# Ledger of designs, part 224: peptides against a protein of PDB entry 3T6J

Target 1, 375 residues: chain A of PDB entry 3T6J
Amino acid sequence: PIVESYIGFIESYRDPFGSRGEFEGFVAVVNKAMSAKFERLVASAEQLLKELPWPPTFEKDKFLTPDFTSLDVLTFAGSGIPAGINIPNYDDLRQTEGFKNVSLGNVLAVAYATQREKLTFLEEDDKDLYILWKGPSFDVQVGLHELLGHGSGKLFVQDEKGAFNFDQETVINPETGEQIQSWYRSGETWDSKFSTIASSYEECRAESVGLYLCLHPQVLEIFGFEGADAEDVIYVNWLNMVRAGLLALEFYTPEAFNWRQAHMQARFVILRVLLEAGEGLVTITPTTGSDGRPDARVRLDRSKIRSVGKPALERFLRRLQVLKSTGDVAGGRALYEGYATVTDAPPECFLTLRDTVLLRKESRKLIVQPNTRLE
Target 2, 372 residues: chain A of PDB entry 3T6J as posed
Amino acid sequence: PIVESYIGFIESYRDPFGSRGEFEGFVAVVNKAMSAKFERLVASAEQLLKELPWPPTFEKDKFLTPDFTSLDVLTFAGSGIPAGINIPNYDDLRQTEGFKNVSLGNVLAVAYREKLTFLEEDDKDLYILWKGPSFDVQVGLHALLGHGSGKLFVQDEKGAFNFDQETVINPETGEQIQSWYRSGETWDSKFSTIASSYEECRAESVGLYLCLHPQVLEIFGFEGADAEDVIYVNWLNMVRAGLLALEFYTPEAFNWRQAHMQARFVILRVLLEAGEGLVTITPTTGSDGRPDARVRLDRSKIRSVGKPALERFLRRLQVLKSTGDVAGGRALYEGYATVTDAPPECFLTLRDTVLLRKESRKLIVQPNTRLE

## One batch from the design tools (peptide; made by RFdiffusion4, then SolubleMPNN)

Design b2_p22_5_s1 (from b2_p22_5, 11 letters changed)
Fold by OpenDDE base, seed 2:
Structure b2_p22_5_s1 (fold): chain B 375 residues (1-375), chain A 22 residues (1-22)
Amino acid sequence: as target 1 above (375 residues)
Amino acid sequence: MTGVFYDEYQPEIASPGEVLVL
């Protein structure tokens, strides 16, 4: 078997300021079959990056072909086990040296083994489809999230010598129609500037890239989905995200007005964006469960994903990227925290929904390392 | 950056029936 490992201070999710890495490590075996799908995605990455909703001036100047590997984890040491990884976490290194993407295949397989009777917040008609396509759709999402999410976008920088990595006279901010008015100075990084929202904001951007690009037929083809299957994968991917946005409320602490998990905050933000789009795209309906206790149902109108959802997500994703590229912390914080705010305002009544989510939450699952055998 | 975490980051301990082997 091909063995891969990584170790070090890598992920900063436990740092309130998003800067200090937690020491973690894994040993894993390459899954060649799944890696082949991601290799095809890598081969299309340069072209797919052009499909993102920002001008080329906001994308990396030079495409650097990354590695992408699916791994079956033998052992993982850290506070949480990821489904996907993009490293390094330094934007400058990503832009100049390249990056590597990893999907932890056996983690994905285990994480999405959901029993139908325990599947919360979905319409009955969606449950079987959700169960069938949750895994495959998440493979698509993880691939896009890592490769084209974290792997995309340019930071505008003025170096120590005063030189810009963009043309100040010709580059136009697509949101304002004006020249670029802010950038990263020498020594400033994404994490240092955006601080407390940096991790969650970036995860939100990456998740949004996944949802946005999964609509592209070429992406689904790469993963082996065509026709009705491709449409079902798209539907389930979007459905999973809106459901995750509801589930995310578990990780909000009302008393402290804070989020305890960056990815969950990101998913809630996406839910808010898609709810704001209106037109019946997403509906969350409080219900009463079979046990007589509060419940809820999330409905996603499949027919409105492209017509309503995509344009809403496009606008939002472009704003995320533009604010990131320009180092506009004030604008970025205003945008992101606006969508991340949890209140009990109608019609959604998110704090009330949170109580329902907490009532319906599953016990924490424990993931244990596998037993291996030498043959 | 880590793209997606396993989402059940709860302080609670899983029941024996919820132990997942990779």
Scores: peptide ipSAE 0.194, ipTM 0.739, DockQ to the pose 0.227; fails the geometry check
Fold by OpenDDE base, seed 5:
Structure b2_p22_5_s1 (fold): chain B 375 residues (1-375), chain A 22 residues (1-22)
Amino acid sequence: as target 1 above (375 residues)
Amino acid sequence: MTGVFYDEYQPEIASPGEVLVL
């Protein structure tokens, strides 16, 4: 077997300022069969990057072919086990040297084993479809999230010598129509500038890339989905995201006005974006469960994903990228914290919905490392 | 940039319930 490993201070999710890494390590075995799917995605990455909703000037100047490997974890040491990883976490290195993506395949396999009777917040008609396609759709989402989410976009930088990595005279901000007015100075990083929102903001960008690009026929083809199956995978992927946005309320602490999980905050932000799009795309309806207590249902109109959802996500995703590229912390914080704010304002009444989410909460899964043998 | 994708596996988030073997 091919063994992969890493160890060190890697991920900064537990740092309130998004800068200090938590000590983490793993040992895993390469899953060759699943890796082949991600290799096909890598082969199309340069083309798919062009489909992202920002000008080429906001994308990396040179495409650096990354590695993408599916791993079966044997040993993992850390506070949480991820489904996917993009490393290194240094923007300068990602832009100049490249990056590596991994999918933790056995984590994905167990994470989404959901029993139908325990599946919350979905319409009955969606449950069977959701169960059928949750795994495959998540593979698509993880692949896009890591490779084309975290692996995309350019940071505008002025180096220590005063040189810019972009043409100040010709590059135009697509949101303002003006020349670029802000950038990263020498020694400034994504995490150092965006600090408390950096992790969640980047996760939101990556998740949004996944939703946006999963609509592309080539992506579905790469993963082996065609026709009605491809449409169902798209639907379930988007449905999973809007459901996750509701579930995310578990990770909000009203008394402290803070989020405890970066990815869940990101998913809530996406839910807010899609709700704002209106037109009946997403509906959250309070209901009464069979036990007579509060419940809720999330509805996604599949016929409006492309017509309503995609344009809304496009605009939002472009704004995320532009603000990231330009190092516009004030603009980025205003945008992101605006969507991340949880109130009890109608029509959604999110704080009330949070009570429902907590009431319907399932117990957290505990991951146990496997034993292996040579057959 | 951030490079980890996961949701419910942090011990400080909630008490563990179902045990899953990788």
Scores: peptide ipSAE 0.224, ipTM 0.741, DockQ to the pose 0.257
Fold by OpenDDE base, seed 4:
Structure b2_p22_5_s1 (fold): chain B 375 residues (1-375), chain A 22 residues (1-22)
Amino acid sequence: as target 1 above (375 residues)
Amino acid sequence: MTGVFYDEYQPEIASPGEVLVL
């Protein structure tokens, strides 16, 4: 078998300032069969990058073909096992040297096992569809999240010699209509500037890219979904995200006004964006469970994903990217923290919903290292 | 950067959970 591994101070999710990496490592075996869909995604990446809702001037100057491999993880030493990885975690290196993407296929596979009776916060009519397509939709989401999420966008930089990596005279900020007024100076990085919001903000951008691009017909085709199946995968992917946004409340600490998990905070932000879009796209309804205790239902109107959801996400995602590219920390923080704020304001009453989420909390899953054999 | 599942980075509370073998 082809074995891949990495080790080192890699992910900074446990650093409140997003700068210090946690020491982690994995050993995995290449899954050639599962890598094929990601190879096709890579082959389409340059074209799909053009579908992202920012000008080419905010995208990398030169497309560097990344590697994308599906791995079956044998051992993962760290605080959590990801479903996907994009490395290196340095935007400058991603722009100039390229990057690698990994899908941890067996991690994804174990996530597919959901018991219907334990599936919270969905309408009964959605549960079977969700169970059927959760796995496939998550494959799509992870692939897009890593390759075209983390793998997209440009930081505007002035180097140590004073040279810019963009034309100051011609590049226009699509949000303001003005020339670029801010950028990263020598020694400034994404993490150093955006600090406490950097990780969650970037995850939010990547998740948003996944939702946005999964609507593109070519993406579903790459993953082998056509017709009604493709539409169901799209629906379940979006449904999973809005459900995740509700589940995210578990990871909010009201007393400290803080989030304890970057990805879940990101998913809550996306939920807020889609709720703000209105028009009945997303509805969260408090209910009473069969046990007589509080419950809730998330409803996503499938017919409004493209008409309401996509435009809302497009605008939001563009803002995320523009603020990231220009190093506009003040604007970025204002935007992101605005959507990340958890209050008990109607109609959602998120703090009250949090109590419901906690009441319905599932037991933490324990992932165990597999055995391997040669056949 | 990674795509992480819902239960990642939860406080290390020893609660009996479902054991998943990769």
Scores: peptide ipSAE 0.178, ipTM 0.736, DockQ to the pose 0.167
Fold by OpenDDE base, seed 1:
Structure b2_p22_5_s1 (fold): chain B 375 residues (1-375), chain A 22 residues (1-22)
Amino acid sequence: as target 1 above (375 residues)
Amino acid sequence: MTGVFYDEYQPEIASPGEVLVL
């Protein structure tokens, strides 16, 4: 077997400033069969990057072919076990030296098992599709999230000598129509500038890339989905995201006005973006459960994903990238915190919904290291 | 990084529910 491992201070999600890494490590075995889809994704990555909703001037100057491997985790030492990883976490290194992506395949596999009767916040007619396609859709999402999410975009930099990594005279900000007016100075990083929102903002960008690009037929083809299956995978991926945005409320602390989990905050932001798009795309309806207690239902109109959802997400994702590239912390914070704000304002009444989410909360899962054997 | 189990980590919860083997 091919064994991969890493160890060190890697992920900064538990740092309030998004800077200090948590000490973690894993040992895993390469799953060659499951890596094939991600290899095809890598082979298409350069072309797929061009499908992202920003000018080439906001993308990396040169494509660096990354590694992408599916791993079966034997052990993971840390606070939690991810489904996908993109490293290193330094944007400059990602742009100049390259990066590696991994999908933790057995983590995904065990996450797919959901009992229908315990599946919260979905309409009954969506539950079977959700159960069937959650796994496959999540494979797609993880692949896109890591490779084309975290693996995309350029930071505009002025180096210590005053030189720019972009042409100041010709590069235009697509949001303003003007020349670039802000950038990263020497020694400034994504995390150092965006600080408290950096991790969640970046996860939101990566998740948005996943949702946006999963609509592309080539992506679904890479993962082996065509026709009705491809449409169901898309639907369930988007449905999962809007559901996750509701579930995210568990990780908000009203008293402190803060989020305790970066990815969940990101998913809530995406939910807010898609709700703002309107036109019946997403609906959250408070209900009463069979137990007589508060419940809720999330509905996603499949027919409006491309017509309403995609344009909304496109605009949002472009704004995220432009603000990131230009180091516009003020604009980025205003945008992101605006969508990340949790109030009890109608029609959604998110604080009230949070009570419902907490009431319906599942017990924390315990992951146990597997045994291995040679046969 | 993304993932269900990382995303759902709640250090304040002492008693886990379902046990999953990788």
Scores: peptide ipSAE 0.195, ipTM 0.752, DockQ to the pose 0.135

Design b2_p22_5_s2 (from b2_p22_5, 12 letters changed)
Fold by OpenDDE base, seed 1:
Structure b2_p22_5_s2 (fold): chain B 375 residues (1-375), chain A 22 residues (1-22)
Amino acid sequence: as target 1 above (375 residues)
Amino acid sequence: MTGVYYETYQPLIATPGQVLVL
């Protein structure tokens, strides 16, 4: 078997300032069969990057072919086990030296094992599709999230000598129609500038890239989905995201006005974006469960994903990228915190929904190290 | 960056829950 590992201070999600890495490590075995799908995605990455909703001037100047592998984790030491990883975490290094992507395939596979009767917040008619396609859709999402999410976009930089990595006279901000007015100075990083929102904002961008690009037929083809299957994978991927946005409320602490998990905050933001799009795309309906206690249903109109959802996500994702590229912390914070705010305002009444989410909370899952054998 | 977290699996000792084998 091909063994991969890493160890060190890597992920900063537990740092309130997004700067200090948690000490973590894993040992894993390469899943060759699943890795082949990601290799095809890598081979298409340069072309797929052009499908992202920002000008080429906001994308990396050159494509650096990354590694992407699917890993079956034998052991993971840390506070949580991710489904996917993109390293290094330094945007400058990603820009100049490249990066590596991994999918933790067996973590994903284990996460798929939800009993139908325990599947919360979905309509009954969606449950079977969700169970069938959650796994495949999540493979697609992870691949896009890591490779084309975290692996995309340019930071505008003025170096220590005063030189810019962009043409100040010709590069136009697509949101304002004006020349670029802000950038990163020498020694400034994504994390240092955006601080408390940096991790969750970047996860939101990456998740949004996944949702946006999963609509592209070539992406689904790479993963082996065509026709009705491809449409079901798309639907379930989007459905999973809006459901996750509701589930995310578990990770909000009202008393502290804070989020305890960056990815869940990101998913809530995406839910808010898609709710704002309106037109019946997403509906959250408070209900009463069979037990007589509060429940809820999230509905996604499949027919409106491309017509309503995609344009809304496109605009949002472009704004995320432009604000990131230009180092516009004020604009970025205003945008992101606006969508990340949890209130009890109608029609959604998210604080009330949070009580429902907590009431319907599943028992905590424990991940156990597998046994390996040679046959 | 660690990308997609399905769920935050924090190691808690003696927490009851579903056991998932990788």
Scores: peptide ipSAE 0.018, ipTM 0.613, DockQ to the pose 0.232; fails the geometry check
Fold by OpenDDE base, seed 3:
Structure b2_p22_5_s2 (fold): chain B 375 residues (1-375), chain A 22 residues (1-22)
Amino acid sequence: as target 1 above (375 residues)
Amino acid sequence: MTGVYYETYQPLIATPGQVLVL
């Protein structure tokens, strides 16, 4: 439809246990021009799913072609306005009934409006490139995040009749080399099993899919980028993610050892993965600002994205998916909480960096929702 | 599930902020 809406208990990000949905709703209009890119992405989705770093046995048995539309939001009622949406949120329903994807185009457009002088934690030589390509890179990231992130992967399930949706004799866990030892039983869901980490873990998987697949030439071509522009979009997408991982420290509460925002926790985890990769891929350097107070710079070595970054992210993303598919909560929690831990240990000194992030924090943004009329 | 970036979503806090029009 030209006008789209939804309403109900949808997103569980505000529930500490990841189970209870927040009541939200929106009304939006279709942006036909922007939707065309996402339609091309949908047309390539089945092929792009094969590029994900897990065996086909860990992917959905049948690709269910979703709808993907760019929307301009007129009204959004909820705790926050997303950049994109993938619904329903239940993995079983996504697997059996399909899903719908939405990019909230005007929300993205507002996110692009950054003043150069207010752009924190980037090198001066990256700022102009970042400003130029932030928007286009976000379109790529959101499209991949929703469609191929949230839209990918299989849960291994035993139904109420004792039947499995996978062959127990032939399916091998690529991390252990063994047969599948765990799965979801009847009545178990992603959220019910992974609980406190479920939302953030899934966002981390989806963001990682975006970073991983944005390296694929076909993806950039779908979005209309070639040559140097495609490489700049890739670079800025990865740069934005590592910067976001630093900014994420705002949403950590040291006294409670908890995160207040699932996506920001996810981005911090990705930053930790890319820092662990080493080899000078990512560098966070404490500095002194022009005001004489603490500052920091994030540097991403463009030349090492494919050689160092991609393999690190591949291994991590595969582990995320395997642990998700098998319902291995113990392994999943150990992995995810390990990377989500914030300490003041060298060399990064993340708690000290958090103080710098808070010092350089931008004022809260207030979103004013538009009105429209028929002419 | 929703994709949210720092620039698009911030928790409600009692601080003045930049007004962004969609």
Scores: peptide ipSAE 0.032, ipTM 0.632, DockQ to the pose 0.165; fails the geometry check
Fold by OpenDDE base, seed 4:
Structure b2_p22_5_s2 (fold): chain B 375 residues (1-375), chain A 22 residues (1-22)
Amino acid sequence: as target 1 above (375 residues)
Amino acid sequence: MTGVYYETYQPLIATPGQVLVL
């Protein structure tokens, strides 16, 4: 077998300032069969990057073909196990040297295992479809999230010599229609500038890229989905995200106005964006469970994903990227914290919904080290 | 920029729970 490993101070999610990495490591075996779909995604990456909702001037100047490998994890030492990884976590290195993507395939497989009777917050009519396609849709989402989410976009930089990595005269901010007025100076990084929101903001951008690009026919073809199956994968991917946005409330602490998990905060933000789009795209309805206690249902109108959801996500995702590229911390914080705010305002009453989410909380899954055998 | 698609699972190493065919 081909063995891959990494070890070191890698992910900064546990640092409130997003700067200090947690010491972690894994040992994994390459899943050749599962890697093949990601290789096809890599082969299409340069073209798919052009589909992202920002000007080419806000994308990396040169596409650097990354590796993308599916791994079956033998052991993982850390505070949590990711489903996917994009490294290095330095935007400058990603722009100049490239990056590697990893999907933790057997971690994803564990995430697929949901019993129908334990599946919360979905309409009954969606449950079987969700169970069927959660895994495949999650593979698509992870692949896009890592490769084209974290792997996309450009930071505008002025180097130590005063040179810019963009043409100040010709590059226009698509949100303002004006020339670029802010950038990263020498020694400034994404994490140093955006600090407390950096991790969650970037996860939100990457998740949004996944949702946005999964609508592209070529993406579904790469993953082997066609016709009705492709549409079901799209639907379940979006449904999973809006459900995750509701589930995210578990990780909010009202008393401290604090989010305890960056990805969950990101998913809540996306839910808020899609709710704001209106037109019946997403509906959260408080209900009463069979036990007589509070419950809720999330409904996603499949017919409105492309007509309502995509444009809303496009606008939001472009704003995220533009603010990131220009180092506009004030604008970025205002945007992101605005959507990340949890109140009890109608119609959603998110603080009340949080009580429901906590009431319906599932037991935390444990991922156990596997054995290996030769076949 | 942080590059992890994170699942909120707890790793357990003490007992084998899966079999990987190599």
Scores: peptide ipSAE 0.022, ipTM 0.576, DockQ to the pose 0.348; fails the geometry check
Fold by OpenDDE base, seed 2:
Structure b2_p22_5_s2 (fold): chain B 375 residues (1-375), chain A 22 residues (1-22)
Amino acid sequence: as target 1 above (375 residues)
Amino acid sequence: MTGVYYETYQPLIATPGQVLVL
């Protein structure tokens, strides 16, 4: 087997300022079969980056081909186990030196082992489809999230010598129609400027890239899905995201007006964007469970994903990128915190829904180290 | 940045008996 290891102060999710990494480490074995799918995605990455909803001037000047590997984790030491990893976390290094993507394949497989009877907040008609395609759809999502999410976008920088990495006269902000008015100065980074929202905002951008690009036929083909299967993978990927946005409420603390998990906050933001799109795309309906206690159902209209969902997500994702590229912290914070706000306002009544989510909370899954056999 | 953390950062219960065949 090919063994990979990872160790160091890498992920900053536990730092309130998003700057200090937690010490983590793993030992894993390369899954060659799944890695081959990600290699095909990497081979298409430069072309797929052009499908993102921002001008080429807001994309990296040069595509640096990354590595992408699927790993079966033997041991993981840290506060949480990710489904995927994109390293390094420094945007400057990603742009100049490149990056590596990792999918933790066996972690994903365990996460998807949900019993049908325990699957919350879905319509009965969606449950079997969800169970069938959750794993495959998430492989697609993780691949896109890491490679084309975290791996995409340019930061506008003025260096220590006063030189810009963009043409100030010709580059236009697609949201304002004006020239670029803000950028990162020497010594400023994504994390240093956006601070408390940096991690969650970036996760939201990466998740949005996944949802947006999974609609592209070439992406589904790379993963081996065609026809009805491809449409089902798309549907389940979007359905999983809107469901995750509801589940995310577990990680909101009303008393402190804060989020305890960056990815969950990101998923809630995406849910809010898709709800705002209206037109019956997403519906959350409070219900009563078979036990007589509060429940809820999330419905996603499959027929409206492309017509309503995609344009809404496109506009939102472009705004995320433009604000990130220009270092517009005020605009970025206003946008992101606006969607991340949890109130009990109708029609959604998210604080009431949070109580339902907590009531229906599944037992915490524990990661048990796998046994290995040499054949 | 860490990619998609699955929903609940809930430690994924490796199903007892998943043998990784190497």
Scores: peptide ipSAE 0.020, ipTM 0.579, DockQ to the pose 0.320; fails the geometry check

